Peptides against a protein of PDB entry 3ZOQ. Designs and how they scored, part 119

Target 1, 223 residues: chain A of PDB entry 3ZOQ
Amino acid sequence: QLLQDSWWNQLKEEFEKPYYQELREMLKREYAEQTIYPDSRDIFNALHYTSYDDVKVVILGQDPYHGPGQAQGLSFSVKPGVKQPPSLKNIFLELQQDIGCSIPNHGSLVSWAKQGVLLLNTVLTVRRGQANSHKGKGWERLTDRIIDVLSERERPVIFILWGRHAQMKKERIDTSKHFIIESTHPSPFSARNGFFGSRPFSRANAYLEKMGEAPIDWCIKDL

## One batch from the design tools (peptide; made by RFdiffusion4, then SolubleMPNN)

Design b2_p21_3_s2 (from b2_p21_3, 8 letters changed)
Fold by OpenDDE base, seed 2:
Structure b2_p21_3_s2 (fold): chain B 223 residues (1-223), chain A 21 residues (1-21)
Amino acid sequence: as target 1 above (223 residues)
Amino acid sequence: DEAERERIDKEREELEAKEES
């Protein structure tokens, strides 16, 4: 896929590396032989919606939803018309309690992405019905590089790290420049252990204001 | 870490099962 110039400048060397070429070859086979999500044109939606320079906040996910029509190429986000997954429902519940937003009638987080919220999964593809089926195939190396180049950026970034998987990336983040918001994962299995009441949205905006930047409008309008 | 990943995976599997039923 063709990336924006700002991301291309940061990642062009990765695309020339053997690991990425092997990943691309694997993906070509997977998309030909299996049902893979998201659509191949949507794999890099997070980078398409949010340029390198425009990143204000990063929200890390694991891998895409593996059900039909769900994955949108953005962490936690689902296409309009798709039933909100449990974790996303909990995200909206926390959003409502944190800053008073209404629960939207859809699960698309594109409005966040357009404001500088990089909705990045660590693995960017998945087989239908098989969570983490593309784990360890090369995506993690690329997405680690994405985190690295953001960490190296002079302009501060806010990293929202829900759950242990995302929190494993803390070691890659220069906390002398960047801010980290941590809690348990929004999954029903963990949300009551710290995610609820963590107020990540207001906290992120507080950091942005402290930096002299415009806050994120986290409220999502109905479609 | 592993336990939490497993829980997240189970959530996704449960969602898929509901959609298929």
Scores: peptide ipSAE 0.032, ipTM 0.701, DockQ to the pose 0.084
Fold by OpenDDE base, seed 3:
Parts: structure tokens; C-alpha cells; sequence
Structure b2_p21_3_s2 (fold): chain B 223 residues (1-223), chain A 21 residues (1-21)
């Protein structure tokens, strides 16, 4: 996919590398032969909604939802009209307890993305019904580079790292410049072990305010 | 397909929980 200038300038060298060409060819076969999510035009939605320079916060996910109509190229986000997955419901519960937002009647996080919240999965595609089916195919190298170029950016970024998978990326983040908010994953099986009460939204905004940046309006309006 | 959605949600939860473990 064609990226906007800010991301293209940061990532153009990656697209010329053999690993990405192999990934591209793999994806061409996958999309042709079976059902892959998200829609191919939505793969880079996180980068489309949030330019390199406009990134304020990063929320890392693993890979897209693998059910019909769910994935929209943003971590944890689901298209309007789709039932909110349990982890997302817990995210909204924490949001409500943290800063008083109401629970929205949909699961789209596009409003966050448009404000500078990069909703990045480490793997950007998945086969229908097969979680992590595209793990180890090359996406991780690209998304590692995304983290790297953000880490190298002079303007600070806030990284919200829920769970161990996301936290494995800490080594790539220059904590002398950037902020990290860590907790357990919002999954029902881990949320009570630290996610609930972690207040990532208010904490992120506190950092933004300290930096002289506009805070994120985390509250999501109903559709 | 509500049943399929429930299954998908559960599978994702289990995967996410494994990552946390």
C-alpha cells in the first residue's frame, strides 16, 4: 500500500528489502486463495489515520481480529456494528473508571487514531479463524522498524504496552526520550491482575500535558 | 452468526491470556 509522506519517508527502505518483498508475495497468495483480514486496503489503516509526526501515543496489539467484518487495521478496534470483543469491553471499562467516559455503542477506535494514537498490531494480517496465522512472515520486522523510527524521533512518544507480547518491545524504546505505560493485558483472564486500575488514559494525558501537548479525548461518541 | 462471534472472542481471549502468562 501507498503510505502518506511522513511514514513513507521513514519506511521506504523497508519496502525494498527482500523480507518485505517475500511478505508481499505471500500476502498476494493468501488474499487470492483464502479469506484474510483485514481487507487489503485497510492493512495500513493505523499509519493512514496517524502520521509519523502526529503520533502521540502508541498502543500495541498482536494481530488483527480473525472474524468476519471485525478487523479494520487498528489494534483492538472493531468496525461499527461488530460486537465488542471482551478485551475491548475491558478497555472501555477501564476508560470509564479512569476518566469517566461512557461505554460506546460500538467498538471503533478511529477517533483515537485521528488524534494521534497509533493503534499498531505487530502483525498486520490474519487468516479467517486462525489467530497468529501470519506470525513470523515478515510483519514483525516492519513493525519493529515502525517502533524504531518512533523511538528515534526527537518528539516524545507514549507507549502503552498491555501484556507480555507488547512489553517485549520495550528494548526498542529509548526511555530517555519516551514514556512507557505498562500493565497486564485487558483480556478477561488478565485484566484483574493489573490492567483494571492502571489508568493508562489519564496517565497518558498527564504526560502529554507535561510535554505541552494537547491531551487525547479518549471518550468515544456513540454512532 | 452469533455463535461464531462468541467462539472467535473466546479464542482471542485465550490467546491474549497466553501472551500474558
Amino acid sequence: as target 1 above (223 residues)
Amino acid sequence: DEAERERIDKEREELEAKEES
Scores: peptide ipSAE 0.029, ipTM 0.639, DockQ to the pose 0.735; fails the geometry check
Fold by OpenDDE base, seed 1:
Structure b2_p21_3_s2 (fold): chain B 223 residues (1-223), chain A 21 residues (1-21)
Amino acid sequence: as target 1 above (223 residues)
Amino acid sequence: DEAERERIDKEREELEAKEES
């Protein structure tokens, strides 16, 4: 897929590597033989909405939602008209308690992405009904590179790492330059163990203000 | 953490089951 120039300059070498070519061939077969999410044109939506230079915040997810019509190519985000998944509902509950935002009537986080919130999954595709079915197929190497090039950037980034899977990426982040906000995952199975009350949104904005950058408008308008 | 992953996967499976109903 075609990427913005800013991301292309950072990632072009990865796309020429054997692992990515193998991933591409695998994906061609998968999309032909199986129902794969998101739509192939939406795989890199996180990079499409948020350029390399415009990244202010990164929110890491694991892999896309595997239900029909859900995955939008953005971590935790669902297309308008799709019922909000439990984890996303909890994200909005924390958002409300943290900074007073109303809970939106949809689950699209595109407004965050457009403001510089990179909503990145570590694995960018999934088979219908089979969570993590594309784990270990090559995506992790590419998305690790995305984290690496952001870590290498001079302009600081805020990484929001919910749960153990995301937190495993801390070793790739230069904490002398970048900020990390950690808590348990927003999943109903873990949210009460630290996610609720973690106030990631106000904390992120506090860091942005300290850096002299405009804060994120985290509040999402109804559609 | 495998345990956390499993919990997240189960959550997604439950969501899918609801959508298919």
Scores: peptide ipSAE 0.032, ipTM 0.708, DockQ to the pose 0.102
Fold by OpenDDE base, seed 5:
Structure b2_p21_3_s2 (fold): chain B 223 residues (1-223), chain A 21 residues (1-21)
Amino acid sequence: as target 1 above (223 residues)
Amino acid sequence: DEAERERIDKEREELEAKEES
């Protein structure tokens, strides 16, 4: 996919590397032979909606939802009309308790992305019904580079790291410039162990204000 | 990490099962 100039300037060297070329060839085969999510046009939606310079907050996910019509290239987000996954429901519950937002009638987080919330999965594709099926195929190297170039940016970024998988990326983040918000994952299996009550949304906005940045309007309007 | 990954994967599997039912 063609990226906007701000990301292209940061990532162009990666796209020329053998690992990415191999990944691309693998993906061509996968999309031809199997049902892969998200749609190939949506793989880089996180980078499309949020430019490199406009990133204020990063929320890391593992890989896309593997059900029909769910994934839209944004971590934790689902297309309008799609039933909200349990983790997303818990995200909205925490949002409501944290800053009083109503629970939206859809699961699209595009409004966050448009405000500078980079909704990045570490792996950007998945086979239908096979969670994490594209792990270790090259995406992690690219997404690590995305984290690296953001960490190298002078303008501060807030990283929201839910669960151990996301928290493994802390070593790549320069905490002298950037801020990290950590808790357990919003999954029903872990949410009650620290995610609920972690108040990541108000905390993120508090840091943005300290940085002289406009806060995120986390409240999502119904469609 | 591995245990948490497994839990997350299980959640997705459960979601698929619900949608297919």
Scores: peptide ipSAE 0.032, ipTM 0.695, DockQ to the pose 0.103

Design b2_p21_3_s3 (from b2_p21_3, 11 letters changed)
Fold by OpenDDE base, seed 1:
Structure b2_p21_3_s3 (fold): chain B 223 residues (1-223), chain A 21 residues (1-21)
Amino acid sequence: as target 1 above (223 residues)
Amino acid sequence: MEEERARIDKEREALAAKEEA
């Protein structure tokens, strides 16, 4: 799929590499033979909604939701009309406690993406009912490159790293230029161990203001 | 379908927790 010019300029070399061609061929088979999420048109939604130059904040996820109609090509986000997954519910609870936003009646984070929040999963596809089924097949190399080119950018980025999986990417981030917000994962199994009360939203906005940038409007309107 | 979705969500959340432990 065609990426925005800003991302294409950063990633074009990756798409010519053997690993990506192998990934592409694997995905062709998977989409033909299995139910794969998200829809193939939505795989790169994170990059479609947020250009390379417009990235202010990055929120890393692992892989897409693997249930019917859930995955939207954005980390933690679900399509309107889809029940909010537990982690997403906890994200909204923290959002409410952090900055007073109401809990939205849907789980779409597109409004964040449009403001410069790159909602990136490290793995961009999944087989139905099989979490991490596309782990180790090439996506991580591409998404590592996405992190790398953002780290290399002169204009600072804020990386929100929830949980160990996301935090493992910290080694790729130039912390002399970029800001890191770390906590436990919003999962019900870990949220009480540090995610709740971590105030990632207000902290992100504080960094944006320090940089002279407009803060993110994290509050999500009902549909 | 709700039961399947609940199972799916639980499995995903459990996986996230395992990677943190």
Scores: peptide ipSAE 0.314, ipTM 0.859, DockQ to the pose 0.706
Fold by OpenDDE base, seed 3:
Structure b2_p21_3_s3 (fold): chain B 223 residues (1-223), chain A 21 residues (1-21)
Amino acid sequence: as target 1 above (223 residues)
Amino acid sequence: MEEERARIDKEREALAAKEEA
C-alpha cells in the first residue's frame, strides 16, 4: 500500500525487512483462504488519515474488530451503520461527561483521525470471529516502529494509553518530551475502575493548548 | 507465573472491549 510521504520516510526500511515480507506473505494467504478484517485497502487507514507530521494524539488499540463490516482500519472506530461496541459506547459516555459532546448516532472516529488523532492498533488485521488471531505475526514489530519514530519526533505527541496492553508501550515513549494519558480500558469490565472520570479529551486539549497547538474538536457530528 | 497472568489479563481486557453487546 502507498503511504503518505511523511510515513514512508519513517517506515520505508521496515518494509524491506524479512519479518515484514513474511507478514505480507502470511496476509496474502489469509485474505485468500479466510475472511480477514479490515478490508485489505483499509489496513493502513490510520496512517492514511493522519500523516506522521500531523500526529497530535495517539490512541492505541490491540487489534481490529472481528465482526462483519465493523473494522475500518482505525482503533476503536466502526463504520457508519454498525452498532457501537461496548468500549466505544463508554468512550462516548466519557466524552460527554468530559467536554459535553453529544453521543453520535454512529461509531466512526474518522473526524478525529483527520484532525491528527492517530487511531493505531498494535495488530492491524484479524480473522473473522477470532480475536487476536494475527498476534505475533509481525504487525507488532511494525507498530512498535511507528511508536518509536513518533517518540523520536521533536514535536511533542500525546499518547492516550487505555488499559494494560497499551500501557506496555510506555517504555518506548520518551516522556521527557511526550505526554502520556493513562487510565483503565474503556471496556465495561474495566471502565468503572478509572476510565470514567479520567477526562482524556480535555486533558489532551489542555496539553495541546499549552504547546500552542490547535485543540482537537472531539465532538462527532451525526451522519 | 505473574508475567503469564498479566498477559492473560491484558488479552482478556482487550478481547472483552471488542465484544458485541
Scores: peptide ipSAE 0.168, ipTM 0.730, DockQ to the pose 0.129; fails the geometry check
Fold by OpenDDE base, seed 2:
Structure b2_p21_3_s3 (fold): chain B 223 residues (1-223), chain A 21 residues (1-21)
Amino acid sequence: as target 1 above (223 residues)
Amino acid sequence: MEEERARIDKEREALAAKEEA
């Protein structure tokens, strides 16, 4: 897949590295032999919807949804017509409580991505029914580089880090330039321990306004 | 080490549960 010029300029060196070539060869085998999500054309959707220069907010996920038709290459997002997973439902509950948005009748976060919310998973592919099955295969090195080049950017970025897995990336973020919003993960197992009431959406917009940037319209229209 | 492992496992379960709908 060809990346947008802005991301290509930041990541082109990674694609020539042995680890990425090995990852690509692994993925070719995986997609040929097994059901892998998302569709191979959708792997880099987060980078397709949100250019390097247009990134305002980053929301980190772990890996894609591993059920049929769910993953669309965006963290936490599901394709229209797909039942909202529990974590996504909790995200929308917090969104409603935080800034008064209605809960949408679908789970697509594409509208956020188009506004500069980079919906990045640390691992960009998964085997059907096997969560984290592509962990440690090379994606983390690429996605770490994505975080690094954003951290190196002069224009500030807001990183929303839900749960410990995402929070481990904090060491890669220059907190002198960038803002971090941390809470527990939106999962039903952790949401009541700090995610609910964390108000990440209003807090992100408050930082954007402070920087003189347009806030994100977090409210999602029904389809 | 056991506490860290238990924590990691709990976080994995918490993250895996995002798809249990």
Scores: peptide ipSAE 0.194, ipTM 0.747, DockQ to the pose 0.112; fails the geometry check
Fold by OpenDDE base, seed 4:
Structure b2_p21_3_s3 (fold): chain B 223 residues (1-223), chain A 21 residues (1-21)
Amino acid sequence: as target 1 above (223 residues)
Amino acid sequence: MEEERARIDKEREALAAKEEA
């Protein structure tokens, strides 16, 4: 897939490395032999919607939703018309409690991505019905590089790290330049242990304002 | 399709919970 020039300049060296070539060959077989999500054209949607220079906020996920029609290449986001997964419902509940947004009638976070919220999974593909089936196949090395090049950027970034998996990436983030918002995961199993009441949306906007940047309009309109 | 989605959501949420434990 062709990336925007800003991301290409940061990642071009990764695409020439053996691990990425092996990943690409694996993906060719997987998409030919299995049902893989998201659609192959949507794998890099997070990078398509949010250029390297336009990143204001990063929200890390693990891997795509593995049900039909769900994944759209953005962490936590689902295509319009898809039932909101439990974690996404809790994200919208916290959004409502934090800044008063109405709960949208859909689960698409594209409006956040277009404003500079990089909705990045650490693994960018999955087999239907098999969570983390593409773990350890090379995506993590690429997405680690994405975090690294953002950490190296002079213009500060806000990293929202929900849960331990995302928080493990903190070691790659220069906390002298960048801001981190941490809480438990929005999953029903962990949300009551710190995600609810964490107010990540207002806190992110407060950092953006301190940096002299426009805040994110986190409220999502109905379709 | 609803049953599959429910299973999918449960498996994903359980995985997230295991990482939190």
Scores: peptide ipSAE 0.320, ipTM 0.863, DockQ to the pose 0.730

Design b2_p21_3_s4 (from b2_p21_3, 10 letters changed)
Fold by OpenDDE base, seed 4:
Order: C-alpha cells, then structure tokens, then sequence
Structure b2_p21_3_s4 (fold): chain B 223 residues (1-223), chain A 21 residues (1-21)
C-alpha cells in the first residue's frame, strides 16, 4: 500500500483517476531520464510522518528544493547536513523570537511532522535546478484533494499559509471549523513585510490549547 | 503571487549555484 491507512482511505479514489495515472507515468519517465527530487521513496513523506487523523497543523509550500540532497518530501525542510536555505533560516529566526527556541544546527523538520504538522508542498516533485518544472502536471489536483479532505474533517485543523501561493488555498478551507494563520512568505524578499513578528508558532499552540489538544513542541534539537 | 514565486525560485537558484560551485 502506497500510504498509511488513514490517508489511503481519503485519497485512494484519486490514485485511480486518469490524471494521477498520467502523472505517475510522467514521473516514471522523469525519474528514469532526469535527476528528480526528492527521492521517489520520499515523495509522500509528509503523509508518511503525519497520518490523516493526526494532522494538527498544515504548513503549505510550493514545490521541493531542487538542489542535490536538499528535499526530503517535507515543505521547507532539508535533510540533515544540508545548509539551511534562507527561507528556513527566517522560519527559525521567527521561531526564536516567537517562543524562544534555539536555532538548530540542521534544517530537518521531521520532529514537527511526527507531532502532527503536515509539511505539504502543493507540487511534490521537481527537476534538478528547475524550479516549478513539474507544475501543472497533476500534483496540484492531488494536493488540493488533501486540503479538501482535511477541510471536511470534523476535528479542527490549523492552516499556516505563508505567502500568496499558499493563501490561494484558503478558499478550499472551511473557516467555520478550521483556523487560518496568514502572513507574508519567510523568503528574504518578503519576510520583513509581515512574516517576522507574525508569531505563527505560539498562535498555533494557542489554538491547539483552545481545542483541548496538546501543543506542538516546535523547538528542534540539535543532531 | 507570480512575483513571489519568481523571487523564491531565484533564491533557490542562487543557493544551488553556490552549492555547485
């Protein structure tokens, strides 16, 4: 089985649809002929680490990092040993200012994922050195469905939407049940326009506590 | 949105170029 049971039950119908079969065939060719990130086994890591039922928070990204060894199937996250990209550095700066966490010596957000933070990119693969190269190939339809099934869930979810790309998904979220945290993107080009000082981590935990759920331990330990 | 994407993409390209050099 491709996914955990909880996600499979929500998404199995999508995998049978022609668009996904076409996407799959495209990906087979791409991985055979090109260098594609992340590793094929890591494409669905966000869903592997965070079950459908365990999702507490969603953080949306665009597409994977397209450099060697970077992408690990989680939005904004990089494998241990990889230099932290500027956006990720800014995320950690805000984390430090928001709730006092130290800046970790690595960029892996797996600890968040294991606690129920779904680190989802809207596009789940990319060609080496070619940002958005797999845009419009079918991933967006699947990831839209992921957002939809979470929006339909009775148990509330917190959606953290950094930047306009992520915020475009707000229309798919039932705000009568779910909470939205919006700001500018953590990119150096936009972070000073609202991301810094937005305090998404403390705000997310405040919502979780209000819902009677355990807060996320956002602080990341060094490796 | 498009401008932000371009900026993010440029950031990634610059990062990759530095890593490959």
Amino acid sequence: as target 1 above (223 residues)
Amino acid sequence: MEKEREEIDKEREELDAKEES
Scores: peptide ipSAE 0.037, ipTM 0.724, DockQ to the pose 0.103; fails the geometry check
Fold by OpenDDE base, seed 2:
Structure b2_p21_3_s4 (fold): chain B 223 residues (1-223), chain A 21 residues (1-21)
Amino acid sequence: as target 1 above (223 residues)
Amino acid sequence: MEKEREEIDKEREELDAKEES
């Protein structure tokens, strides 16, 4: 099976629905006719690295980076050797100011994913050079379901919602069980309006500690 | 919401343009 058992149990019904079959057929055509990111085998990397049961934190992104070699199926993350995008640079700047981590020499957030940080984009594919090109094609319905099943989980989750797009998902989150950390987006266009100084990393760890869970080691080692 | 989204998309476009130039 493509997904871990924990995610499969939560999402198997979605994959049988017409919308997802249509999405799949669309993607087959897109990957055949266009350059699509990420690699098709990397589309579900967020779910591969972080099982349903292991999710501690969710960080929502919009859609993958659309440049060559950038996207690796994780929100905000880029493959090693890829120049850090501006938003990611700002994430690391806030990380440094928040909890004292050094700025890594790469942009891979896989270490977060392996610790239970679900790095989920709402749209999981994109055409080269065409941001948001796969918006409204069916991914949002699946990723909404991912949010829903996490919201329904008894064990609490922390949702980090940067910017208005991510914050639109608040209505799907049971705040009686789960925690939400909100700020403006890390983009250079918005970071100075609230992202910087928001201290999402220490705040997330504070919630984890209150729940009796191990905190995330947010510091990323150089490669 | 739409304005912020446009700004994010613009950032990505600018990034690609710099890499291709």
Scores: peptide ipSAE 0.046, ipTM 0.731, DockQ to the pose 0.084
Fold by OpenDDE base, seed 3:
Structure b2_p21_3_s4 (fold): chain B 223 residues (1-223), chain A 21 residues (1-21)
Amino acid sequence: as target 1 above (223 residues)
Amino acid sequence: MEKEREEIDKEREELDAKEES
């Protein structure tokens, strides 16, 4: 099947809806006629690496990197061997200042995903060189549903919402059950306005510990 | 929101330009 059982059970109804059918048809055309990122097999990597039940933390991004070889289906993450984008560099700088992790020699966040950090973009595909080109095509409705089903989950989730786009999803999160960590975006244009010093990693782990959950090992090993 | 999006897009464009040059 398309997704792990835990996610399939939560999302199967969405895939039958007209909006998703239209999205699918659009994507078929896009991938056939243009260069689209990530690779079609990687679109749902966030859900592949992190099952519904295993989600501990959610980090929301907007849409994939639109450069060659960058996007790997995880928000903010880039494939090994790819130059770290400035926002990701800043994420690692904050990580270092927050909990003392070294800066890794690559930009893959797969190790986070495997530990229960759902690295979800609100839009899951993009045309090469055309940021936000697949905005409003149906992904947002699906990813809103992902947020909704996590919000409805009894086991608490920590939502890390960097920047205004991600923070727009707050209204979908039941804060009586779930925790939200907010700051400005890690982009060089906004990081110094609140992202740096926000200590999202230690704060997330503090919540996890309070809930009796294992903390995330945020430190990323070199490849 | 739009302002932030523009800033993020600019960052990505700059990155791509550097890699392709």
Scores: peptide ipSAE 0.038, ipTM 0.722, DockQ to the pose 0.103
Fold by OpenDDE base, seed 1:
Structure b2_p21_3_s4 (fold): chain B 223 residues (1-223), chain A 21 residues (1-21)
Amino acid sequence: as target 1 above (223 residues)
Amino acid sequence: MEKEREEIDKEREELDAKEES
């Protein structure tokens, strides 16, 4: 099967729906005719690293980085050895100011994912050099379902929603049960308008502690 | 909303241009 059991049980019906089959056929053509990111085996890395039951925090992104070697199937994350994109740099700056973490020498957020931080993009593929090129092709319906099944989960989740695109998903989240942390996007174009000083990391951990759960170790070790 | 998205896209385009140079 495509996904591990916990996610498969939640999403298996989606993969049989016409929209996803059409998406799949589109992707087959795209990967054959274009350079598409991430690698096809990495498309669902967010779900691979963080099981449905283990999700503690969700961080929503838009779509993958469209440069060579960057995207690894996790929102905002880049493979080791890849220069940190501006938004990611700002994330680490806020992390440092929020809870005192050192800025890592790489941009991989896999350590967060392994702790239950679902690093989900709403669109999971992109053409090289063409941001949002796979918008409206079917991914949004699947990722909406991911948000929905998390919202329906009894165990609370913390949703970190940076920027308006992510915040549009708030209507799908049961705020009586789940926690939302909102700010402007970490992009250089918006970070100074609210992202910096928003302290999403300490706030997330405060919620986790309130729920009796282990906090996330947000600090990332150098490689 | 659209403005923010466009700004994010511009950021990515700038990054890509630097990598391809």
Scores: peptide ipSAE 0.040, ipTM 0.724, DockQ to the pose 0.102

